Peptides against a protein of PDB entry 6EJA. Designs and how they scored, part 101

Target 1, 276 residues: chain A of PDB entry 6EJA
Amino acid sequence: VEYMPANPVRIAFVLVVHGRASRQLQRMFKAIYHKDHFYYIHVDKRSNYLHRQVLQVSRQYSNVRVTPWRMATIWGGASLLSTYLQSMRDLLEMTDWPWDFFINLSAADYPIRTNDQLVAFLSRYRDMNFLKSHGRDNARFIRKQGLDRLFLECDAHMWRLGDRRIPEGIAVDGGSDWFLLNRRFVEYVTFSTDDLVTKMKQFYSYTLLPAESFFHTVLENSPHCDTMVDNNLRITNWNRKLGCKCQYKHIVDWCGCSPNDFKPQDFHRFQQTARP

## One batch from the design tools (peptide; made by RFdiffusion4, then SolubleMPNN)

Design b2_p18_4_s4 (from b2_p18_4, 13 letters changed)
Fold by OpenDDE base, seed 3:
Order: structure tokens, then C-alpha cells, then sequence
Structure b2_p18_4_s4 (fold): chain B 276 residues (1-276), chain A 18 residues (1-18)
């Protein structure tokens, strides 16, 4: 039995889905669904069948909505960050959804805690933000991420245009593209007009896999920097043997790793716990 | 997690972020 907080936090789950991952999505949705939380689902513009399926789900639950806009996203595309940022704005404008935390998920990513545990934990740390850092040499991270390279998303391809410099005075960081952000920080990212947010939005609009670094970098260089916790409270099904290939070179002038979908035999890992 | 193939050959593969 977990502690029940007097004022439990409510979570906005944002799902960005594409392709034919209907079964995986259904499993993940069932695993994370709770009546007290909110679910906002973006379906890739090209995934019409999946979109119809997700719409059916949204009609069955009052706390599930589908984005009225749809983007065509590619692996590593800068448009993924745009998707998250627009989703954040939408969620902030939904006055009937009083959420406290923003959490992004995919079919290959699960919370490592039960709902009760997660809510209890986040209710205790409601003023914190949870992002997992790479934990390696930062210079090496920059090189491997291609952060010192300029990319342009065009015609379903990430074109490498040339070299660029990291903005002066900015401490770049990153790691996992799965994060738990409190509403206050989301408001800051969405509505702030300060130099940091403005420059970073511009910088990351030409960045490969921007979600792996944007929120980390903005948070650590912002007035909210003291709220960072180096933990995303997730289990991601990583298998480098399967996921680390140059399978995306046809759409990106770079290589990369991708997580694998969870299988039923992987569920035993959900019993693992992690704390800040 | 992106990587430069040429750099990976030299430096080896890093651990996953999660």
C-alpha cells in the first residue's frame, strides 16, 4: 500500500505514435490508463489507419484526446520537438484538464512504477523536473549527437548542411528523450520570451534528435535549473545489437540507435525501481 | 541516440542513455 497524498498530482501523458504499432499502443495504453490522468495522442500524418483506431479510443474516454493537427515525422527529425512543443501549448490551453506533470511515452517505453507509486512520488516532488542525462563526456556527447552540425528537415529527410557552433554561454546537455516535466517548467518553455528559450528553439529547429537535448539544455541554463533530477523514471527496451545500426541513413545524414518494442517477456523488468 | 559511424569505429559504441 502506497501513501495517498492529500493533493495527488495529475499527469498529462503525451503519446507520439506512427506506423502499425496498434497492438503495442493498446498494451501501453492499458498499462498507463487511469481516470485521474489525461492522455493527448499525436498520430503521424501518414498513419491514417492508426489515427482511426486512436480516435475510437478517444471517443470512449473523456480524458483522452487526439491532436487535431498531425505532423509527418521522421526518425531524428526536428519536427518531433515541434510536436512536443505544440502539444505542450495545447495542453496548457485546455483549462478543463488541470494536469501537474507532462510525460511523453512511446510503445517502447513504460513507467517503472505503478500509478499509485508514481503519483505518490511526483506529489512529493511536484516542483522537480526529471530528465536523464547521458552521464558521459559532454564533448563526446556533442560530437556523437551531431550538435555541432546543422541539419535541415526537408522532403522526409534530415540533410546535413554543414558545421555550426554551440551558442556561447550555453551549457549543452542531453540524454534520454523521455522526460517528466512539471507544469511550471512547461509554461516557461511555452510562453517565455527570454533569450535562452528563443535561441534554443531556433538552434534545435536545425538539430538531429532534438528532444534528447533541448529540454535538458533549456532547463539547466534557465532560472529553473535547480529543479533538475537526473532520472526519468522509465524503462526503455534498449538492445544495441538490434537497435544500433545505420538503418536510418536513407532519411538522415547520420546514424543512430532506436529502442525496441516491449514484448510480454519483458514485463518482469517493470518491477524495477529507480529514485533520484 | 545518434552516432557518427566513422567516430563510432574509432571510439566504440557508448552505452544507451536509459
Amino acid sequence: as target 1 above (276 residues)
Amino acid sequence: MPFDLEQEKKEGYEADYD
Scores: peptide ipSAE 0.032, ipTM 0.615, DockQ to the pose 0.272; fails the geometry check
Fold by OpenDDE base, seed 1:
Structure b2_p18_4_s4 (fold): chain B 276 residues (1-276), chain A 18 residues (1-18)
Amino acid sequence: as target 1 above (276 residues)
Amino acid sequence: MPFDLEQEKKEGYEADYD
């Protein structure tokens, strides 16, 4: 038995997908689909087969839409942040979709709660934003993330151009690129013209894996800083033996770890992992 | 999750989050 909130939150799930991972997408969709939520799916510009498949799904469900624009994204590319920011703008302009939270998902990352639990929890804490921080030495994090390095996305590659300084007066933070953001903060990020948002958008347009740090940094330096919760309510299939290598060195002038897609045999972890 | 390969080889791989 789960508590039923009087005014349950509605979630806009944003999926950024590429390749031919139709089965993984189907599993994710099955796991997270609910009639009361909204699903906005971006398919990589180069993934035409997947785009056709996703379009078919969107035609069957009124609460599923596909981005009319498509970007060619690469691992670690700054364009991923652009994808999220544009999707946020689109979702805010969809007056017929009254969503309360923005949540990004992939086949490698699942909510740790059932739908009812998630809705109940977010309904209770609807004024909060959930971003998981690295929880370590911030200086080390900056170095590992390459935040003090200047990157340029060009010709399907993230070029490391040189060193840069963190903007003065900004406390940089980050961690997971999976987040739960309330509509109010998304509105701020999308429409604010203050120096913080303007400068950070510029700064992170030359940043490797910007989604792992942009929203953290903006939130913590913004008037909304008191809404920060250091938890993204996710379970991620991490396997360093498989995921931590320079597998993307051919497209980025840096190295990194990537999570593994969940498989049916991995679903037992949902029962074993609980975070307050 | 990015990492500096040279630095990580010295310190060992550590997950930032589970």
Scores: peptide ipSAE 0.038, ipTM 0.614, DockQ to the pose 0.266
Fold by OpenDDE base, seed 2:
Structure b2_p18_4_s4 (fold): chain B 276 residues (1-276), chain A 18 residues (1-18)
Amino acid sequence: as target 1 above (276 residues)
Amino acid sequence: MPFDLEQEKKEGYEADYD
């Protein structure tokens, strides 16, 4: 028997998309769409064709909107965090969209639960935030992430400028750049003027792959630290042999791994995975 | 996720990404 909450949570799904994969986006959208949730879609500034397609979708559904602003993002770019932060602000200012959770999605990452299961679960844990940590040695994580390095996003490239120090008193953490955040924490990140949020926004504006660490670090060092759950409730299609290369050296003065997009045949794997 | 290729080679962790 599935638990049916009396006051089910409503989710704001944020999609950051690029390229020309309109069909793939359409498939994903159909898979995740529900009338009770909200969908806010950012299309890369360079992806005009995709933008037109997404606009058409948004006109058909009242709970689907497209960002009026568009950023040009690159792999590993600090601008990706800016995209999320601005999206969060926009969503908080949409008084007609009473969402309870913020969830970012891509074609390479899907929730491990059905909509009903996800809603039931989040309704039970509506005061929690779900961020998956790396689960390894933190010093090694810092080195691999290049958190002790200064990066500058310029001319569609992440330039490594030199070394830097991690701010004193901050416990750095990170892992997956896919997260589930409750509205309260999003409000904190968006509107807080405390030293933590201010410093971290500045710090991560010069960080490689900032979304993999920013929210983890802010949450764990914030008054909301007790709300962290080390799970993002997702299945990510990782294949290290395919995804872990220096294929982005032309964009970033670093190397990295990228998850693989799910294929239609991979959809069946969702039923076989362990659920939290 | 990022990684420092040179550092990984030194530490012998390159196999994790191959």
Scores: peptide ipSAE 0.036, ipTM 0.611, DockQ to the pose 0.171
Fold by OpenDDE base, seed 5:
Structure b2_p18_4_s4 (fold): chain B 276 residues (1-276), chain A 18 residues (1-18)
Amino acid sequence: as target 1 above (276 residues)
Amino acid sequence: MPFDLEQEKKEGYEADYD
């Protein structure tokens, strides 16, 4: 018997898309679309064709909007965090969209639950935030992430400028850049003027893959630290052999792994896989 | 996830993934 909440949560899905993969985006959108949720889509500034396609879709659905601003995003770029932060602000200012959770999505991951299961689960745990940690040695994580390195995003490249120190008194954490955040925490990140949020926004503006660590670190060092759940409720299409070949070395002065986009044959995992 | 190729070769470990 599935729990049916009296006041079901509504979700703001944020999609950051680029390239020419309009068909893949359409498939994903159809798979995740529900009339009770909200969809906010950012299209890379360089992807004009895709932008036109997404605009056409947004005109067909009242709960789908496209960002009026567009950034040029690159793999590992600090601008990705800026995109999320600005999207959060926009969504908080949309008074006609009463969302309860923020969820970012790409063609490389899906929620591990059906819509009904996801809504039921989040409605039960509406005061929690879901971020998956790396689960390994923290010192090793810092080294691998390059958190002790200073990066500058410029001319569609992440330049490694030198070494830096982790801010004192901050417990750094991270892992997956796919998360589920409740509205209260998003409000805190967006509008707080405390030293933690201010310093972390500055620190992560020069960070490689900032979304994999920013929200973890802010949450764990904030007054909301007790709301963290070490689970992002995601199925990610990882292919280590294909995804870990320093394929982004031309974009970033670092190496990294990336997940693969889901294909139609992978759709079964979205509906069938569940975590306890 | 990022990784330092040279460091991984030195330490003998592989990149992490979710």
Scores: peptide ipSAE 0.035, ipTM 0.624, DockQ to the pose 0.247

Design b2_p18_6_s1 (from b2_p18_6, 8 letters changed)
Fold by OpenDDE base, seed 5:
Structure b2_p18_6_s1 (fold): chain B 276 residues (1-276), chain A 18 residues (1-18)
Amino acid sequence: as target 1 above (276 residues)
Amino acid sequence: EDLYAYEGHDGMGPLPPP
């Protein structure tokens, strides 16, 4: 039996979904749904069928909402970060949803703990932010991510325009684009007018795979830097041999990897990963 | 297929020359 905290954290789950994977979404939703949490779902602008399905679900649950705005997101696109940032703003403006943590989810990523375990853990560490870093040479990371390259998202394509420099005085970091952020940090990212947040929002609006680095970089260079935990409490289904074939070159002027979607049979392995 | 906690990043590098 897991410890039940006296003041359990409430989680805002942000789901960014696309395609026709309604069944997969439904399965995931059922697996993670709890009445005490909040679910904010963005459906890709191009996925009208899925949008209709998600709307139907949202009407059945008071703690499930769908973004009234929809973006056309692509793999590696800067618009994904915009989606998260706008979702964060929306969630902060929802005064009737007192969430404590922001957690993004996809079909290829899943929390490694049960709801009770996750809530207990986050309740204990409610002042921390969980971002998994690459754990390798940072220069190599910058090169592989193309952070020193300028990208423009236009017409469902990430165009590489040229080279750029990392902003002076900024320690760049990154890794997983799956994270757990506390409300305080989300507030900072959303409403701060300091030079760091302003410059980073601009910088990452022209960045490939921005969600893999933006929050890491902002956090580590911010007054909240001491709240970082190098773990995202996730399991990811990786097969790099299959997932790293430069399969997105038609979408982006760069090569990248993608994880595999989880299958129902994979759920039995969720508890095998250790806590931070 | 490997199922594990994320340890890396998705970036690979520039497109190969044509």
Scores: peptide ipSAE 0.024, ipTM 0.608, DockQ to the pose 0.483; fails the geometry check
Fold by OpenDDE base, seed 3:
Structure b2_p18_6_s1 (fold): chain B 276 residues (1-276), chain A 18 residues (1-18)
Amino acid sequence: as target 1 above (276 residues)
Amino acid sequence: EDLYAYEGHDGMGPLPPP
């Protein structure tokens, strides 16, 4: 449903980028840019050329900022969650950016709605959080994700140290690491000192692919559990034939999949797609 | 109607033996 809301939500887009994907980033940025939203971009510490390019873009727009800190993240690394959490804190501390929703993006992910549709939708459901679960056997998910294994990120590698137990009383869930979170929940995750948030932050600091299940698990076990919607309102260039070859074995003591970057033709196709 | 197009970075399990 598309309508003109009286009080439209404003979105903080967090872009986590690395490598030499300048063209991809530029295309995505142009596709999602709007004057009423905010864009906070983290560039991998090792991607200096990309960082320079992103800085140039940020200087052209008042609603675009680049993280002053930069992490060296790896595929599946626990540091990715740290990146999101720190970005969330930064965004909450930016009093001049009154955002209502947090949305993370990469070159492999694209919103399947126009800006107007997205804003209308989120304005209607401003009290909800959108996380897509795996929708399969949860036990299998835990096993395959290695959630019952202890990992340590060190020297650009995820070291598998041994087995661990899922914390008692916690219902673990996960799926997509792309989500739409309302400000209230982000505030909870960022500032809550309750046992749930504290334990989960600790647990997931030693977790492979933490962003795929941290927010799901925290939300579902929190007082905000009734706000979960099993949808992330986006399309990802997912090709398992290309992305599931255990290609990261050199940096992670585990096998996993990854989505692919969109091609220019993909963006054109998606921009024309209006899905409810 | 179906807005889901991402199945996550699904873990594939431990590394194969060398």
Scores: peptide ipSAE 0.047, ipTM 0.692, DockQ to the pose 0.537
Fold by OpenDDE base, seed 2:
Structure b2_p18_6_s1 (fold): chain B 276 residues (1-276), chain A 18 residues (1-18)
Amino acid sequence: as target 1 above (276 residues)
Amino acid sequence: EDLYAYEGHDGMGPLPPP
């Protein structure tokens, strides 16, 4: 019997979608949809057909909204972070959506828990933030991730402009770009004017794959640092042999990996999968 | 295909020479 919390958390799911992944999106949406949660969907500016489809869905559900603004994001682009940050601001300004947690999703990952399990878990740990770190040598992470390099997103390309220094006094961390953030921390990231948030927003506006490191870094260096849990409760279809071929060299001046898309048959396994 | 906990995209470093 699943524990039912007295004050269950409500989740704002932010979906960043693009391309022709309509079927996969629909499957994921059906799997995660609940009347007590909120769904805020950003559709890539170039994905007009998908946008129309998502708009149609949003009109059918009162707790589903589509971003009125749309960005053209690329793999590894700094604009992805901008998308998240703007969506966070939007969600905080939606007074009619009293969400407690921010959870981002794509078609490439899936929560490992049922809704009841997830809600119960987050309700118990509502003051925590869940970010999965790389768990490796941080110096190596910085080098491989290109955090010590300056990138500029322009003309659908991430241009490597040169070298840069990590700001002094900042402990950089990162890993998964899928996270579960409590409202309090999101408020901090969105509205704080302290030196940390200000500098990091600027720093990561010129960063490759910023979402994999920004929130980790900000959290760990913030007054909220004690709220970090090194777990994001996600599963991803990984095949490094296929996903790590530097296939994005035409888009970014760097090499990176990508997870594989889930197949329909994979969704049947999700309920049976648990992270240790 | 195996399902794993998401570990990020893992930067692989600079582009290899042509």
Scores: peptide ipSAE 0.052, ipTM 0.686, DockQ to the pose 0.474
Fold by OpenDDE base, seed 1:
Parts: sequence; C-alpha cells; structure tokens
Structure b2_p18_6_s1 (fold): chain B 276 residues (1-276), chain A 18 residues (1-18)
Amino acid sequence: as target 1 above (276 residues)
Amino acid sequence: EDLYAYEGHDGMGPLPPP
C-alpha cells in the first residue's frame, strides 16, 4: 500500500531535447506525464522539426510549456548549465505553476519509481535535495572530469584552453547530471548574490559537463548543505562498451561516456530495478 | 546490459594522442 500524502508535491519536469527522435520523446512523455505536474521543454535551436512537434504537444496540454528561447547545446557544453539555470528562473517566475521540485530528464534516464511512489517519497522528503555523487575517489573524479582544466564553449565546440585551479575552500563534488531539487534550493541558486553562488557560476561557465558537478558543489558548500541526499532515484541505460569510445571528440577536447537511449523493450527493467 | 549507480557521463580524461 502506497503512502498517500496530505499535501502531495508537484513536480516541474525540465526536458532538454534535441535531434529528430520525436517518437522516442513521445514515448517518454507518455510515460512521465501526469496532470498534476508541470513540463517545461527546451528544444535545441538546431532541432526545428522537433521544436514544431513539441509545440504541438504544448498546445494540447495546459501544464506543458516550451521555452521561448532556444540554445544550441552540445555534449559536455557549459551552455547546458545555462539552459538549466535559465529554466529555473523561468519556472520561478511562473506564478501559476506551483511546483515543489525541479527534475530534469532525458531519454536515457527514467525514474525508477511510479508516479505515486515518486510523489509519496518526495512529499515525505520535500526539504531534501537528491544529487547522486560519483562514489569514487574525488581526486580521480576531478581529473577524469577535467574540473582542473579550463574550457571555452565556442562555435559548437568545447575548447580546452589550459589548466586551472580549483577554488580554495570549496569542497568540489559531482556525479550524475540528473537531479531532483526542491524549490527552496532552486530559489537560492537562482537569486542568491553570495560569494559562493557568484563564484561557482563563473567557474562553471568554463567547465566541461558542468551539470554533473555545479549543483553538487554549490549545495555542499551552501547553508543548505544538510539537505543533500546521495540518490537521484533514476535508472540509466548504460552500455559502456558502446558509450565509452570518446565518441564526442569532434565537439569536445575531452573523452567521456554516454548512456544509451532506452528502447521499448527496455521498459520492463523499470519494474525490476529499485534503489533505496 | 548493466545498470550502474554512477549515472553521469563518467569523464574518461583527455583525448588520446593521435
């Protein structure tokens, strides 16, 4: 029997989508759609066909909106963080959408809970933020992620410019770029003018894969540090044999793994896997 | 296929030499 919260949380799902996989997006949307939640979709500036399709969907549902601005995002690009930050600001300014949690999704990551389970869980822990850490040696993580390297996003490429120092006094952390953030923390990230947020926004403007580390680092060094939970409640379709071949070397001066998109035949795994 | 707890892009380091 599922717990029925008296005041169930409402979720703002932020989808950053690109390419021509309209069918896949449709399948994902159907899988995660609920009338009590909100969906804010950013379509890559270069994906015009997909944009038209998403606009059609948004016109059919009152709780689905498309970003009026569009960025040309690349794998590992700093612009992805900008996309999330701007989306957060937009969502905070939407007074008619009383969301409690911010959740980002892609076709490669699915929630491991049913909607009822997810809502019940988040309603119980509405004051917490869910960020999954790498769970390995932090020095190795910094090195492998290139956090000690300076990157510049320009002309749809992440250029490695040289070495840089991690700011002193900052506990750097990271892991999954898929997270569940409560509204309070999103407000802090969006509107705070303290040295931490200001410094980290600047630092991560020149960071590869910034979303995998920015929110972790900001949270752990902020007054909200005690709200962190090392879990993002997701299933990721990993096939490292396919996803770890430096396949993005043409757009970034770095190597990294990438999860695979889920296929319909993979959906059965959603019911078989769970994390505490 | 395997599911891993670490769900980021798992940086691999710099590009290999040509």
Scores: peptide ipSAE 0.056, ipTM 0.694, DockQ to the pose 0.564

Design b2_p18_6_s2 (from b2_p18_6, 8 letters changed)
Fold by OpenDDE base, seed 3:
Structure b2_p18_6_s2 (fold): chain B 276 residues (1-276), chain A 18 residues (1-18)
Amino acid sequence: as target 1 above (276 residues)
Amino acid sequence: EDLYAYEGHDGRGPLPAP
């Protein structure tokens, strides 16, 4: 059901980009751009050409900004979570951008709803947070993700240092690192000094692929736990044949899997397939 | 093929021995 909400939500889109994905970025940007939303783009410190391109775009739109800071991130690196957390803080400090929802995007996923549908939906459920869980055996998830292992990001490598224990009293969860978070929860994650947020930030600073688990775990163990919806309102191209080849062993001391970028020829799938 | 299935962790694990 689509309706025109009386007080439509405004979305802060955060894009974390690197390499030479200019075409994919342009496609994604065109697909999600709307004058009523906000776009905050982080470009990897090493991707100078892409940074210049993104800056040019940002100068053309008043609701598009580029992070003044840039991190050198690696696949699976803990620094990705730092990037999101810093972006969240920045966005909360931008008083001229009254956003209601935080949404992260990349070329590896695609929104399944039109802007009007998305806004209508989020306006109806503005008090909820949308994270997609793995939906399988949690013990296996922990083991396969290496959450019981200690990692250190240093010199563009994720070093496995040894074993560790999951913090006491914490129910760990995770799955997709693409989520829709309401401003209230983002404020909690950013500014709370409670034991949960403090310990989880520390724990996940030594975690492989932290964004796939941090927000899930924090939310589910927080006073906001009742706001979780197991849906991220997007599709992700998971193809194990292509994305799970242990291709990151030179970067991380762990075999990894990653989603595949969508191609223009995949667009027909977006029109034909809808996620409940 | 299933664009909605989360498969990220299934193929992950320790590096194989040399």
Scores: peptide ipSAE 0.224, ipTM 0.773, DockQ to the pose 0.746
Fold by OpenDDE base, seed 2:
Structure b2_p18_6_s2 (fold): chain B 276 residues (1-276), chain A 18 residues (1-18)
Amino acid sequence: as target 1 above (276 residues)
Amino acid sequence: EDLYAYEGHDGRGPLPAP
């Protein structure tokens, strides 16, 4: 028997999709859909067929919307952060969608908990933000991520322009780019004009894989730092042998590593495996 | 082996020399 909260949280799910992942998207959507939540879907500018499919879905459900703007994003591109930030702003401006948490998902990510479990959990910890850190040597993380390097997204490529310094007084952190953020923190990130948010938005606009570090860094250096929980309540299909072979060198001036998309045959793992 | 452990940055770095 699951605890039923008196004031259950409502979730804004943000899906950033591209390519031919229609089947994966349908599977994910079926797994996470609930009438009490909200779904905001961004389809890559280049994925017109997928966009048409997603539009059809959005017309069938009142709590599903598609971004009226579309970006062409690349692996590791700074534009992914822009996509999230704009989505957050849009969601905050949707007064008819009273969401409490922002959650991003992809085909390479799957929730650990059932809807009831997730809602119960988040309702109990509605003041917390859930970001999973790398949990290792931070200096190594900075080096490996190239956070001390300046990147420019241009012509569907991430160009490495040179070295840069991390802003003084900022403790950089990062890890998974899959997170659960409460509305209050999203409001802070979206509308704050303090030096931290302003500088970090600028800094990460020239950063490789910015979503893996931006929210961690902003949160931990903000007045909301005590709300961080080192857990994103999901599993990601990592396999170093398959996903970390420098396969993105044609897109970015850096060796990449990415998780693998979940397949239908992986479903049995979803119920039995917890994220470390 | 935990296939779901975070490994994101471990295999990243500068491009190998030609």
Scores: peptide ipSAE 0.226, ipTM 0.768, DockQ to the pose 0.660
Fold by OpenDDE base, seed 5:
Structure b2_p18_6_s2 (fold): chain B 276 residues (1-276), chain A 18 residues (1-18)
Amino acid sequence: as target 1 above (276 residues)
Amino acid sequence: EDLYAYEGHDGRGPLPAP
């Protein structure tokens, strides 16, 4: 028997989508949709066909909205973090959407729990934030991520401009760019004017793959550091043989790795797995 | 616990020299 919380958490799911795969998005949406949650969808500026399709969906469901602004995003681009940050601000300003957790989703990563299990778990740990760290040598992580390098996103390209120093007194961390953040921490990231948040927003404006490190770093160096859980409750289809071929060198002045997209048949695995 | 380990950063790095 699944535990039924007295005050179940409600989740704001943020989807960042691009291309013309409207059917794939529709299938994914149907799989994750629940009437008690909220869905905020950003469609890439260049994906007009997909935007029209997503708008059609949003008109059919009261708990589905599309960002009125659209960014042109690229793999590894700093604009992805900007997309998340702006989405967070928008969601906080939506007084008619009382969400408790922020969760980002794509076709490459999926929660490993059923909706009921996820809600029960988050309702029990509603004061915690779930971020998965890389779990290896931090110096190596910094080097491999290029955090000590300055990048500029311009003309659909991430230009490597040179070297930079990590800010003093900051413990840098990172790992998965899939996270579960409670509303309180999102409020802090969005509205805080302290030196940490201000400096990190500036620093990560010139960072490759910023979403993999920004929230980890801010949380661990913030007054909310004790709320971190090294678990994002996700299953990620990592296959380095397929995803680590320096395939993004035409877009980014860096070799990178990316997870593989899940196939519809992979969804069956999600119902059979559990995470503590 | 995890079906797939996070190893996405292992193959990352500077572009190879021409």
Scores: peptide ipSAE 0.159, ipTM 0.741, DockQ to the pose 0.666
Fold by OpenDDE base, seed 4:
Structure b2_p18_6_s2 (fold): chain B 276 residues (1-276), chain A 18 residues (1-18)
Amino acid sequence: as target 1 above (276 residues)
Amino acid sequence: EDLYAYEGHDGRGPLPAP
């Protein structure tokens, strides 16, 4: 049931883009753009052409901004988390952008709801955080993700340096790196100086695919743990036959899987999804 | 079928030996 909220939430969409994905970005942007939301776009430091294109877009829309800083990100790199964290800080410091939720999206991950439905839903559950967990064997997850391994991002490569222990007292979790976080939790992650946040920021600075686990782990071990909702309100194409080919071995000392782009024939998946 | 199920880690792991 859709309703019109009296105080609709406003969303800060954070897009991290690279390469020649201008068409994909344009499609995604058109799909998610609304005048009441905010769009903060990070373009990879190496993607100058794309950066120029995105800057052009940002000049056309008052609610679209581009990060003044740019990182050279790689698949699975710890720098992706840094990108999100810095973006969060930036967004919190933008007093003229009163956003209520932080949402990241990619061209391979589409929201399942219309803007109105999404806004209505989030307005109703504005105190919740939406992260999708792996929902399987956590020990296996840790092992497969290499969370018990120390990684260093250097020279556009994720180097596996050795083994490490999960910090005592921390319940590690993770799953999708696409999430919907409320402003309160983002504030906590950004400005808290407690042991949890400090320790986890350090821990995940040496972690492969940190965005798939950092926010889950911090949330679930924080005073905000009761705000966890195991749903990210989106569809991601996790066809393992296509996405799990160890295709990143040249940049990461680990075999990985990535989501696949949706094809026109995948449209039926959107119709089959009734969640939430 | 759960379209929300995370399956990304299933095929991940250490690099195979040369």
Scores: peptide ipSAE 0.221, ipTM 0.770, DockQ to the pose 0.860

